# Designs tried in a protein design run: peptides against a protein of PDB entry 7PB4. Part 214

Target 1, 105 residues: chain A of PDB entry 7PB4
Amino acid sequence: KMLNIKEYKEKLLSTLGEFLEDHFPLPDRSVKKKKKNIQESSVNLITLHEMLEILINRLFDVPHDPYVKISDSFWPPYVELLLRNGIALRHPEDPTRIRLEAFHQ
Target 2, 218 residues: chain B of PDB entry 7PB4
Amino acid sequence: DALQMAVGYFEKGPIKASQNKDKTLEKHLKTVENVAWKNGLASEEIDILLNIALSGKFGNAVNTRILKCMIPATVISEDSVVKAVSWLCVGKCSGSTKVLFYRWLVAMFDFIDRKEQINLLYGFFFASLQDDALCPYVCHLLYLLTKKENVKPFRVRKLLDLQAKMGMQPHLQALLSLYKFFAPALISVSLPVRKKIYFKNSENLWKTALLAVKQRNR

## One batch from the design tools (peptide; made by RFdiffusion4, then SolubleMPNN)

Design b2_p17_4_s1 (from b2_p17_4, 8 letters changed)
Fold by OpenDDE base, seed 1:
Structure b2_p17_4_s1 (fold): chain B 105 residues (1-105), chain C 218 residues (1-218), chain A 17 residues (1-17)
Amino acid sequence: as target 1 above (105 residues)
Amino acid sequence: as target 2 above (218 residues)
Amino acid sequence: KEELFQLEVLDEALDLQ
């Protein structure tokens, strides 16, 4: 049972990976304008695939608290995309936490 | 410079000790408005002020006024647009601000310096079609952005499903007609041959200013 | 409305299988 879930998860992530990369890529951070002073903390944004992987992992690893805390690595458009499409839900009491929804059916 | 002081006020925020915070805010807002409508704003000023307007740092009335005066002197940086889309997704701006942003984006589209990064946002804009308030403006934006490579079977299906739900909206038909042009095999439905593509006039708010910008950059 | 996109992303992910 656990192997089938892991394999299904890996297959799902692999299938989604190409689709998400093609249709929802990260914008190129190319405008490192050398403006010295604003430490725009070069927060490494994660891919939508990596975000989904985190959410899926949390759901499987901690099913009783499947919520992931939104970090600065979470690109806001991705968070909105997941929420708007019902793929993820916000925690009712903590809007900084989200969980995967689509796989509970 | 009065404009630099005004931009700096919005960027740094109000100094706590000012007894006349509202008067100071209004003074700086009027300064930005006056310069923007008269001369346009530099790309750097738009970058700063656009992010402020969408960040939720100020109230909706102030944000709306700032966004309405995001008129370029010459160009808008596409990086400012990418950042703006990010701020829209943080959810600190009102629905009316989102609508105004898409209207602004369509109206100012030709003044954006590059489109490469904006084209990467295609999927995000497409996902916003389900918002009934945004849909007319998003269809117009997508009409400007759509390339052959963006026309996929799933997007065709989504547009047809949206049409089934919302009816034959002129803006949706315009986008579908473009999709059919790029990929006729994906759209078996006979679309009415509309001689005129009709989108809701997003430019109307800035029409006079945009004419002035185009005249200055000739 | 939300349910339909879940289904479509899932269906598309499933149809790509």
Scores: peptide ipSAE 0.023, ipTM 0.797, DockQ to the pose 0.032; fails the geometry check
Fold by OpenDDE base, seed 2:
Formats: sequence, C-alpha cells, structure tokens
Structure b2_p17_4_s1 (fold): chain B 105 residues (1-105), chain C 218 residues (1-218), chain A 17 residues (1-17)
Amino acid sequence: as target 1 above (105 residues)
Amino acid sequence: as target 2 above (218 residues)
Amino acid sequence: KEELFQLEVLDEALDLQ
C-alpha cells in the first residue's frame, strides 16, 4: 500500500515532534521582570516541529513556490540548524525565504 | 562614568555625528578594554556588549576586540550566553568570531551563573561539531556540558563517523571517552586509555584576567 | 556532507519506530 503522501507526512511530523522536543527544545526565556527597557521582543517563538510543519505544508500546498518567509517567530538557531543540515534551502534571490529541501532527491 | 558612556555608544550608536567617528569608536573601545582587563565587567555590561559583538553591528575587528574583553567582574548571565548563541546562528559574524566565542565560552564557563538553559542548547553545540574550525572547541564545551542523558545512540554514531572522517583527534577522543564512561554499552570500540584529557588551551587569551577574577571573588 | 545529517535525523526518526 503506497502510504498516502499525507499519511507519510503525518507520521514524519509525529516522529520528528518527540525527537525535536527532546533534543532541540526552546530555551526557557526566563522573563526576568526587571523593568529595564530591554525590549524583550514579546515575539512568540515557534517550536522546531511547528517550523518544519509550516515548511512541509508550504511544499504541499504551493509546490511551485514552496518558500516560506522567515518571520520573527523563527528562532535563529532553528533556521541555522535546518539550513546547515540541508533540511532547508534559502531562496537564491531572497535570503529571507526558505524552503524544505525534498528529502526524496 | 566613562564605561557607561562607552557601553551607551556601542548600544545606541553615536548621539552626534562626530566628524571623527573612528577616534570616538577607538576611545570607547579602549575604555571598555581598560575596565574589563583591570576590574572586569558587570553582567549587564557583558549582556549588552556580547550581543553587540555577535550581531554584526560593527566590523569584525571591533567585534573581535569587544569579545576579547568580555571578562566578568563576578558572573556572566546564562541569558547572555543563550542570546549570544542565537546571534551566532544569524550568520552576521565571521567564522573567526565564532571560534573566538567558543573559546571564550569554554574559558568563562565557570563564571556563568547557571547552566540549565545552556544544557538545553546541547543539541545545537553538538550540531556544530561538523565545522572543522569549531570542532576542537565544541568538543571541549561538550565535555563540560555532557551528562548521561545527553549520551544517545545517534550522537555516538555521529562522533564515530566524525572520528572516521577526521581521524583520532585528542579533543574528539576526550569526548568519546566521556561518552563511553556514561554509556559503555554504546561504544564497543576500544578507546586508548588516555590518562590526561587534552584540549587546546582556550583559556590562554584570558589566563591573567581569569586569575584576577578568581582573586577578586575570593 | 549535508546528506548525512538528513539521513541521521531521518534514520533516527525511523529507528525510533
């Protein structure tokens, strides 16, 4: 039975979720409430799992433009991790956009 | 004071278009250097200046000089290190700055107030082992951070593959020996029993300063 | 070189099944 691309995607995401949470968790930004104007950018950082889900979804939903714009919710270490390991690629003309690299090539 | 003015210059930039931007920059940089080497810097000053050094706000020469004077008066905040690792991943700093940061992190490791969040960065540091320039210093850092819970089969495989690629490097052998200590069943390979752990002396740049910090905190 | 980490993350994800 060809596992439907959707089922494979869901299985991959599920398996990656636990692994990524265990090995690449977000650091707990201890919001030291000390009042000094460090703009702790109140930007809600997404998990590495959520980032991969966004990239995978974009690849399936818009295969002709599979690039996602890097938002402030993208933790820089995660972006670098994906790029350094060839899991994602930067857009050749716009370094603020990344795509999932097709695992099957 | 002169230090606050210098830190403020690096943080906010020049208030007035001084005709002699370079002389002003050099004056403030020398102020930071002099205070850092003489007395050390407060944790808040290190937080500001470390982020500046890694953000790419200034040129590599300035960033290198700032990073070299990140000497604590007492402690370094763990939060500063977490932020610094984030900046390293943005890719605006040079490879030499990255190497210097890991050397600094190893040298200053005992002065970091907490390790809980740094331990969560274990996977990111481990992923940097594949960088040949970083590998010796990352191995030393991982040697300081590694706990039993970090020793996983996949990491053992990666270290063995790295050893196959790079050969039997002393820093890699030290880390593998630690892994074998925590999880002997995962490492079937006979490692040479080295009585002495050998890492590149990352502390050499700060040796005198570190002695002074330890003396002030006694 | 890049292929190795994808394979390792994938292999580990596959071996954890």
Scores: peptide ipSAE 0.023, ipTM 0.795, DockQ to the pose 0.032
Fold by OpenDDE base, seed 4:
Structure b2_p17_4_s1 (fold): chain B 105 residues (1-105), chain C 218 residues (1-218), chain A 17 residues (1-17)
Amino acid sequence: as target 1 above (105 residues)
Amino acid sequence: as target 2 above (218 residues)
Amino acid sequence: KEELFQLEVLDEALDLQ
């Protein structure tokens, strides 16, 4: 059972990987390091694939609390994409937490 | 200068309006409006003010006024647009602000310095087609952005489904016609050959200002 | 309705293989 879940997860993520990269890539932060002191928060944004992986992992690892806290690494367009498409839901009491919905049926 | 003071106020100024702060806010807002409509704003000023307008730092009335005066002197940075789209997704702005942003983006499209990163946002814009209030303006934006590589079977299906739901809207028809041009095999439906493509006139708010910008940059 | 959209995104990701 657990192996099948991991394999299914890996297959799902692998299948989504190319699609998500092609259709929902991160904007190139090729903002050349011009030296000026704008502390652009060095927060590395994660890919949509990585975000889904985190959500899927949380659902499987902690099914009784499947919510992931939105971090600064979560690109807001990705969060909105997941929420709008019903792939994720916000926690009813904590809008900073989201869960994967597609697998809760 | 007065503009730098105004921009600095919006960037660094106190978030909560008190009665005396309203007069100061109005003064700075009028300064930005006056410069923007007369001369346009520098790309850096647009970068700052656009993000402020969409961040939810101020009330909807203020944000709307700021966004309405995002008129470039020369160019708008693509990075400003990417950041702006990110702020739209945070959900702190009103639906009316989102509509206004897409109208602005369409109206100012030619003044954006580059399109490479905006083209990467294609999927996000396409996802916004489901919003009935945004759909006309998003279709217009997508009409400007769409390349052959963006025309996929699933996007065709979604557009046809939207057409089935909403009827044959001029903006959907325009986008579908472009899709058919790039990928005729994906669209078996006969689209009426319209001699003129009609989008909802998004640029009307800025028509005079845009003419002035084009004249100054000649 | 939302489920259908999830399935479509998933199905499309699957159909693009």
Scores: peptide ipSAE 0.023, ipTM 0.790, DockQ to the pose 0.032
Fold by OpenDDE base, seed 3:
Structure b2_p17_4_s1 (fold): chain B 105 residues (1-105), chain C 218 residues (1-218), chain A 17 residues (1-17)
Amino acid sequence: as target 1 above (105 residues)
Amino acid sequence: as target 2 above (218 residues)
Amino acid sequence: KEELFQLEVLDEALDLQ
């Protein structure tokens, strides 16, 4: 049973990975023109796949508090995409935290 | 320079000590408006002011006025647009500001220096089609952005479902016609042969300014 | 409405298997 859940999770993540990279890639940051505006902190944005993996892992690892804190690595368009499509929900009391919504079976 | 002082005011925020914050704000806003409509703004000025307008730093009335004067002297940086889309997704701007931004983006589309990064945002724009207020303008934007590689079966399904829900909207039909052009096998439905594609005139707010920009850059 | 997008993304991801 546990092996089948891990294998299913890995297969799901693998299949989603290619689709998400093809259709929702990160903008290429290479257009860092040398302009000295210091404060664009080099925060490494994570992929949508990595974001979903974090959310899925949190749901499985900590089912009683399945919320993930939105970090600066979370690209705002991805957060909005997940929320708008009901894939994620904001914490009712803390808008900086999101959880994976149970896929309606 | 009066413009540099105005941009600097919006960027750095109001200096605490000014008793007449509203008068100072209005003075700087009028300075930006006057220069933008007369000469256009430099790409760097648009980069700063566009982010300010969408960040929620100021009230909706101020943000709306700033966004309305995002008129380029020459070009708009694609990086400014990418950052702007990110700010839209933070949710600190009003629905009316989002609509105005998409109208602006369509109106100013030809003045954006590059499209490569904007094309990567295709999926995000497509996801905004479900917003009834944005849908007409997003369809127009997607009509400008769509390449053959963007036409996928799942997107065709979504457009057909949206059409089933909203009816035969001119902007949806325009986008579907383009999809059918790139991938005729994916669209079995007979689309009415419209001789003319009609989008809402997003450019009407900037018509005079756009003419002036085109004349200066000829 | 939101349910349809989840299902379609999932179905497309599943159909690509």
Scores: peptide ipSAE 0.023, ipTM 0.800, DockQ to the pose 0.031; fails the geometry check

Design b2_p17_4_s2 (from b2_p17_4, 7 letters changed)
Fold by OpenDDE base, seed 3:
Structure b2_p17_4_s2 (fold): chain B 105 residues (1-105), chain C 218 residues (1-218), chain A 17 residues (1-17)
Amino acid sequence: as target 1 above (105 residues)
Amino acid sequence: as target 2 above (218 residues)
Amino acid sequence: EEELFQLEVLDKALELQ
């Protein structure tokens, strides 16, 4: 049973990864125009797949506190996408924390 | 110059010591408005002011006025648009500001220097179709952005589902017609032969300004 | 239960499709 769950999780994440990479890629930040003053926050944005993986892992690892803090690596459009589609929920008291929506039990 | 001082005010925020913050703000806002409508703004000025308008740094009335005067002298940087979309998603702007932004984006689309990064946002824009207030303008934007590679079975299904929910909206029909053009096998539904594609006229707010920009860049 | 959750995540992810 455990092996099948792990394999299924890996297959799910793999399938999601390809789809999300194809359809929701990060904008290429490579236009580092050398203009001095824009502190483009050197924060590496994570992929939507990585964001989902973090949320899924948090739900499994810490089911009593399944919330993840939104970091600067979380691209705001991805956060909005997850929230808008009911994949993620904001913490009711802390809008900086999101969780994977527990499927309607 | 007066414009640099005005942009600097919005960028840095109000200097603490000004007793008459509202008068100072109004002065600088009028300066930006006057220059934008007369001459247009440089790409760098648009980059700064667009982000300010969407960041929630100022009140909705101020943000709306700033966004309405985001008129280019020549071009808008695609980077400014990408950043703006990011700010739009932070949730510090009103629904009306979001609508205005999409109207602006459609109206100014031809003045954006590049489209490669904006095209990467296709999926994000497509996801915004479910917002009833945004849907007409997002359809228009997607109509401008859609390539054959974007026409996927799942997006067709979503558009058809949206049409089933919202009815046969002219803007949805326009987008579906384009999808059918790129991928006729994915759309079995007979679309009404519309002689004209009708979108809400997003450019109406900027009609005079757009004419002036086109005249200056000829 | 876990399988249903994964299917629903997949379905929701597919609804993002």
Scores: peptide ipSAE 0.026, ipTM 0.786, DockQ to the pose 0.047; fails the geometry check
Fold by OpenDDE base, seed 1:
Order: C-alpha cells, then structure tokens, then sequence
Structure b2_p17_4_s2 (fold): chain B 105 residues (1-105), chain C 218 residues (1-218), chain A 17 residues (1-17)
C-alpha cells in the first residue's frame, strides 16, 4: 500500500512536471540589474513542481497537520494559482500556511 | 527635484515624526500625478511606484491614484510588470486595484519594452479568466499575448466551458476566434464571423496621456 | 470555477490511473 502510494506520487509528480514547466515556468530573473549594492537577497524561487512536491510530501508524511508554511521561495503567482484552482487550501487560522486539497473525494 | 523627493517618500515611507502626514502624502502624490500626466514617468519611477501601489503599503485610495498615473515617458520595463503580477497575487491589493492593473496593462501594452517574460505569464493570466471582474480585460490581454503554442486543448475546453457559464461575451468570442485562427481543428464550434473585435476600452482612462506619449516618442 | 485546473490536474492524475 505505501509503495503504491509512493509510486503513484512519483508518477503524478513526473507527469505534472513537464506540464507545469511548459505552462507555468518561472520568469527568467536574468534581468542583470547592475550590481547596485542593495543586497536584494535574490530569494531562490522554487518551481511549481517543487512546490507541489512539498505539499504532496507534507500530506503523506504528516497527514494530521498537512499544512506547509509559505516561505519566501514560494512565488506568489504559484500560491495564488494553487489556491484559485482548489489544488491547495489556506489554513483557516494561519494565512501563511497552505495544504494540498484531497483530490480523492 | 520635486519628483525624486516624492518617489523617495513613497519608497522609504512616511517619516514617523511628520505631524502632517496626510498633507505631505497629498503633496507628493500630486507631484507624481502632475509629472506623470504632463511628461510621463521614467521606467525606474514606474518600477518603484507600481510596486508600491500593489504592495499594500498605502491605502486603496492612494494605491489607486498611484496606479492611475503610471504613465510612461517612453517605456515600461517588463520586469516591473512581472513584479507587479507577483504583488497582485500576494493579496494585499483590492479587487478594484486588480481590475485597474489589468486595464493599465492592456492600455500600456505597447509601451512595455519586451514581451518575453510577460509571455511566460500566459498561464497565470489565463487562470484569471474565471474572475468575472477581470475576465473582459484578461481576454483582451490574452488576445494580445496569444501565440499558436499557447493554444492547447485544455485551454480551448476552459474557454468553451467559460462561454457556457457566462454566455457569448464579445471579449470571450474575440479570444476564441483567435484560438480558432491558430488551431481550427480544436474549435469545431462555428463562431460568428464578427468583422470587428470589440473589447472594453481599457485605455479610456489614459487616452489623452497615451496620445501625448505617442507624440513624444515619434 | 475552482474546478477547471483541479480538473486538469485531476484529468492528468486520472490519466495516470
């Protein structure tokens, strides 16, 4: 049972990966802003695939608290995309936390 | 320079010690408005002020006024638009600000220096079609952005489903007609041959300013 | 409205099923 869930998860992530990369890529940060010394900490944004992987992993690893804290690595358009399309839900009491929606209903 | 002081005020925020914060805010806002409508703003000024308007740093009334005066002198940086879309998704701006932004984006589309990164946002804009308030303006934006590679079966299905829900909206029909042009095999539905595509006039708010910008850049 | 990308993710997930 666990193996089948992991395999299904991996297959799901693999199949979604190409789709998400093609249709929801990260914008190229390569606007070479000339090094003005403002340490704009170029927060490394994660891909939508990686974000979904984190959410899926949390759901499987900690099903009783499946919420992930939104970090600065979470690109706001991706968060909005997941929430708007019902793929993720915001925690009712903590708007900084999101969970994967259970697709199995 | 009065404009630099005004932009700096918005960027740094109000100094706590100013007894007359509202008068100072209004003074700087009027400075930005006057310069923007008269001469347009530099790309750097738009970058700063657009982010401020969408970040929720100020109240909705102030943000709306700032966004209304995001008139370029020459060009708008594509990077500013990408950042703006990010701010829209943080949820610190009102629904009216989102609508105004899309109206602005359509109105100013030709003044954006590049489109490569904006084209990467196609999926995000497409996902915003479900918002009834945004839909007319998003359809117009997508009409400007859509390439053959963007026309996918799932997007066709979504547009048809949206049409079934919302009815035969002129802006949706315009987008569907473009989709049919790029991929006729995906759209079996006979679209009325409308000789004229009609979108809501998004530029109406900036019509005079846009004419002035086009005249200065000739 | 929430249903469409869920449906695509679900449709892709269902195609895996």
Amino acid sequence: as target 1 above (105 residues)
Amino acid sequence: as target 2 above (218 residues)
Amino acid sequence: EEELFQLEVLDKALELQ
Scores: peptide ipSAE 0.034, ipTM 0.790, DockQ to the pose 0.032
Fold by OpenDDE base, seed 4:
Structure b2_p17_4_s2 (fold): chain B 105 residues (1-105), chain C 218 residues (1-218), chain A 17 residues (1-17)
Amino acid sequence: as target 1 above (105 residues)
Amino acid sequence: as target 2 above (218 residues)
Amino acid sequence: EEELFQLEVLDKALELQ
């Protein structure tokens, strides 16, 4: 049962990968290394695929607390996309935490 | 100069010690407004001020006034637009500010230096079609951005669903007509051949300023 | 409406099957 869920999860993620990359890519950080000292904290933004993977993993690994803390690696448009489309829900008391919405069977 | 001081004020925030915070704010805001409407703003100034207007650092009235004076001297950086879209998603700006931003983006579209990164945001703009207040302006933006590769069956379905919900709106019809042009096989519905595409006049707020910008850059 | 993007993501996941 757990193996089948993991396999299904991996298959789901793999099939979504190309779609998400094609339709919701990260903006190319053309960080042309012009030397100006703006320590823009090079927070590496994660892909939408990686974000979904984190959310799915959390739901499976910690079903009693399926919430993930929004980090600086979470691109705000992705968070908004997931929330607006009912893929993710904010924690009622902590807006910095989101969970994957259980796909109603 | 006065503009640099004003931009610096908005960027760094009010120095705590000023008894007359509101007067200082108004002074700097008027400075930005005056320069923007007369001469336009440099791309760097727009980058700073646009982010400030959308970050929720100031009140809605101030943010609205800043956003209304985001008039370029020459060009707007696409990076500023990408950052702005990110700020819109953080949810610290009002719905009216979001509408104003999309109106601004449409009005200033030709002054954006590059479109490659903005085109990557296509899916995010498309997702905003569900917002009734944004829908007319987002349709106009998408009309400007849409390429053949963006016309997908799922997006066609969404547009048709929106049309079913909202009726045949001129802005939806315009976008659907473009979709049909790129992918006629995906749109079986006969669209009335309109000679004129009609979008809500987003440019009206900046019409005079945009004419002046175009004249200076000739 | 929320169901539509989930369904689209799911449909795309299913089409890739």
Scores: peptide ipSAE 0.031, ipTM 0.785, DockQ to the pose 0.032
Fold by OpenDDE base, seed 5:
Structure b2_p17_4_s2 (fold): chain B 105 residues (1-105), chain C 218 residues (1-218), chain A 17 residues (1-17)
Amino acid sequence: as target 1 above (105 residues)
Amino acid sequence: as target 2 above (218 residues)
Amino acid sequence: EEELFQLEVLDKALELQ
């Protein structure tokens, strides 16, 4: 059972990776135009794949508290994409926390 | 100058606990409005003020007024648009601000310096088609952005499903017609031959300002 | 209608089943 879940998880993540990279890439932040005053939040944004991996891992590792805290590495469009499409749910009492929606119902 | 002081006020916030916060705010807002409508704003000023308008730092009335005066002197940076979309997704702005932003984005589309990064946001814009208030403006934006590579079977299905739900909306038909042009094999449905594509263009809030910008840049 | 990206993610997930 656990091996099948891990293997399924890996296959899911692999297949999602290509899809998400093709359709929802991060914007190239390479426009480091040295305009002094934009606090380039030095925060490295994670990919949508990495975000989903974090959410999936949390669901499996901590099923009783499957919520992940939204960090500055979470690109807001990705968070909105996941929430709007019902892939993730916001914590009812803490808007800074999201969980993966159970796809298997 | 007065504009720099106004932009600095919005960026840094009120320096002193001035008892007259509202009068100071209104003064600076009027300064920005006057310059924007008369001369347009520099790309840097738009970058700062657009982010402020969408960040939720100020109330909806102020944000709306700032967004309405995001008129370029020459160009808008695509980076400003990408940042703006990010702020829009943080959810600190009203639904009316979102609509106004998409209207602004369509109106200012030709003044955006580059489109490469905006094209990467295609999927996010496409996902916003489900919002009934945004749908007409998102269809127009997608009509401007759509390339052959964006026309995928799943997006075609989504558009057809949306058409089934919403009916034969002119803006949706315009987008579907473009999709059929790029990928005729994906759209077996006969689309009505519309001689004219009609988007909600009639109320371009910036029409007069944009004419002035085009005249100054000639 | 929230179903569409779910459906895409799910369709991709289901294609793996």
Scores: peptide ipSAE 0.030, ipTM 0.777, DockQ to the pose 0.033

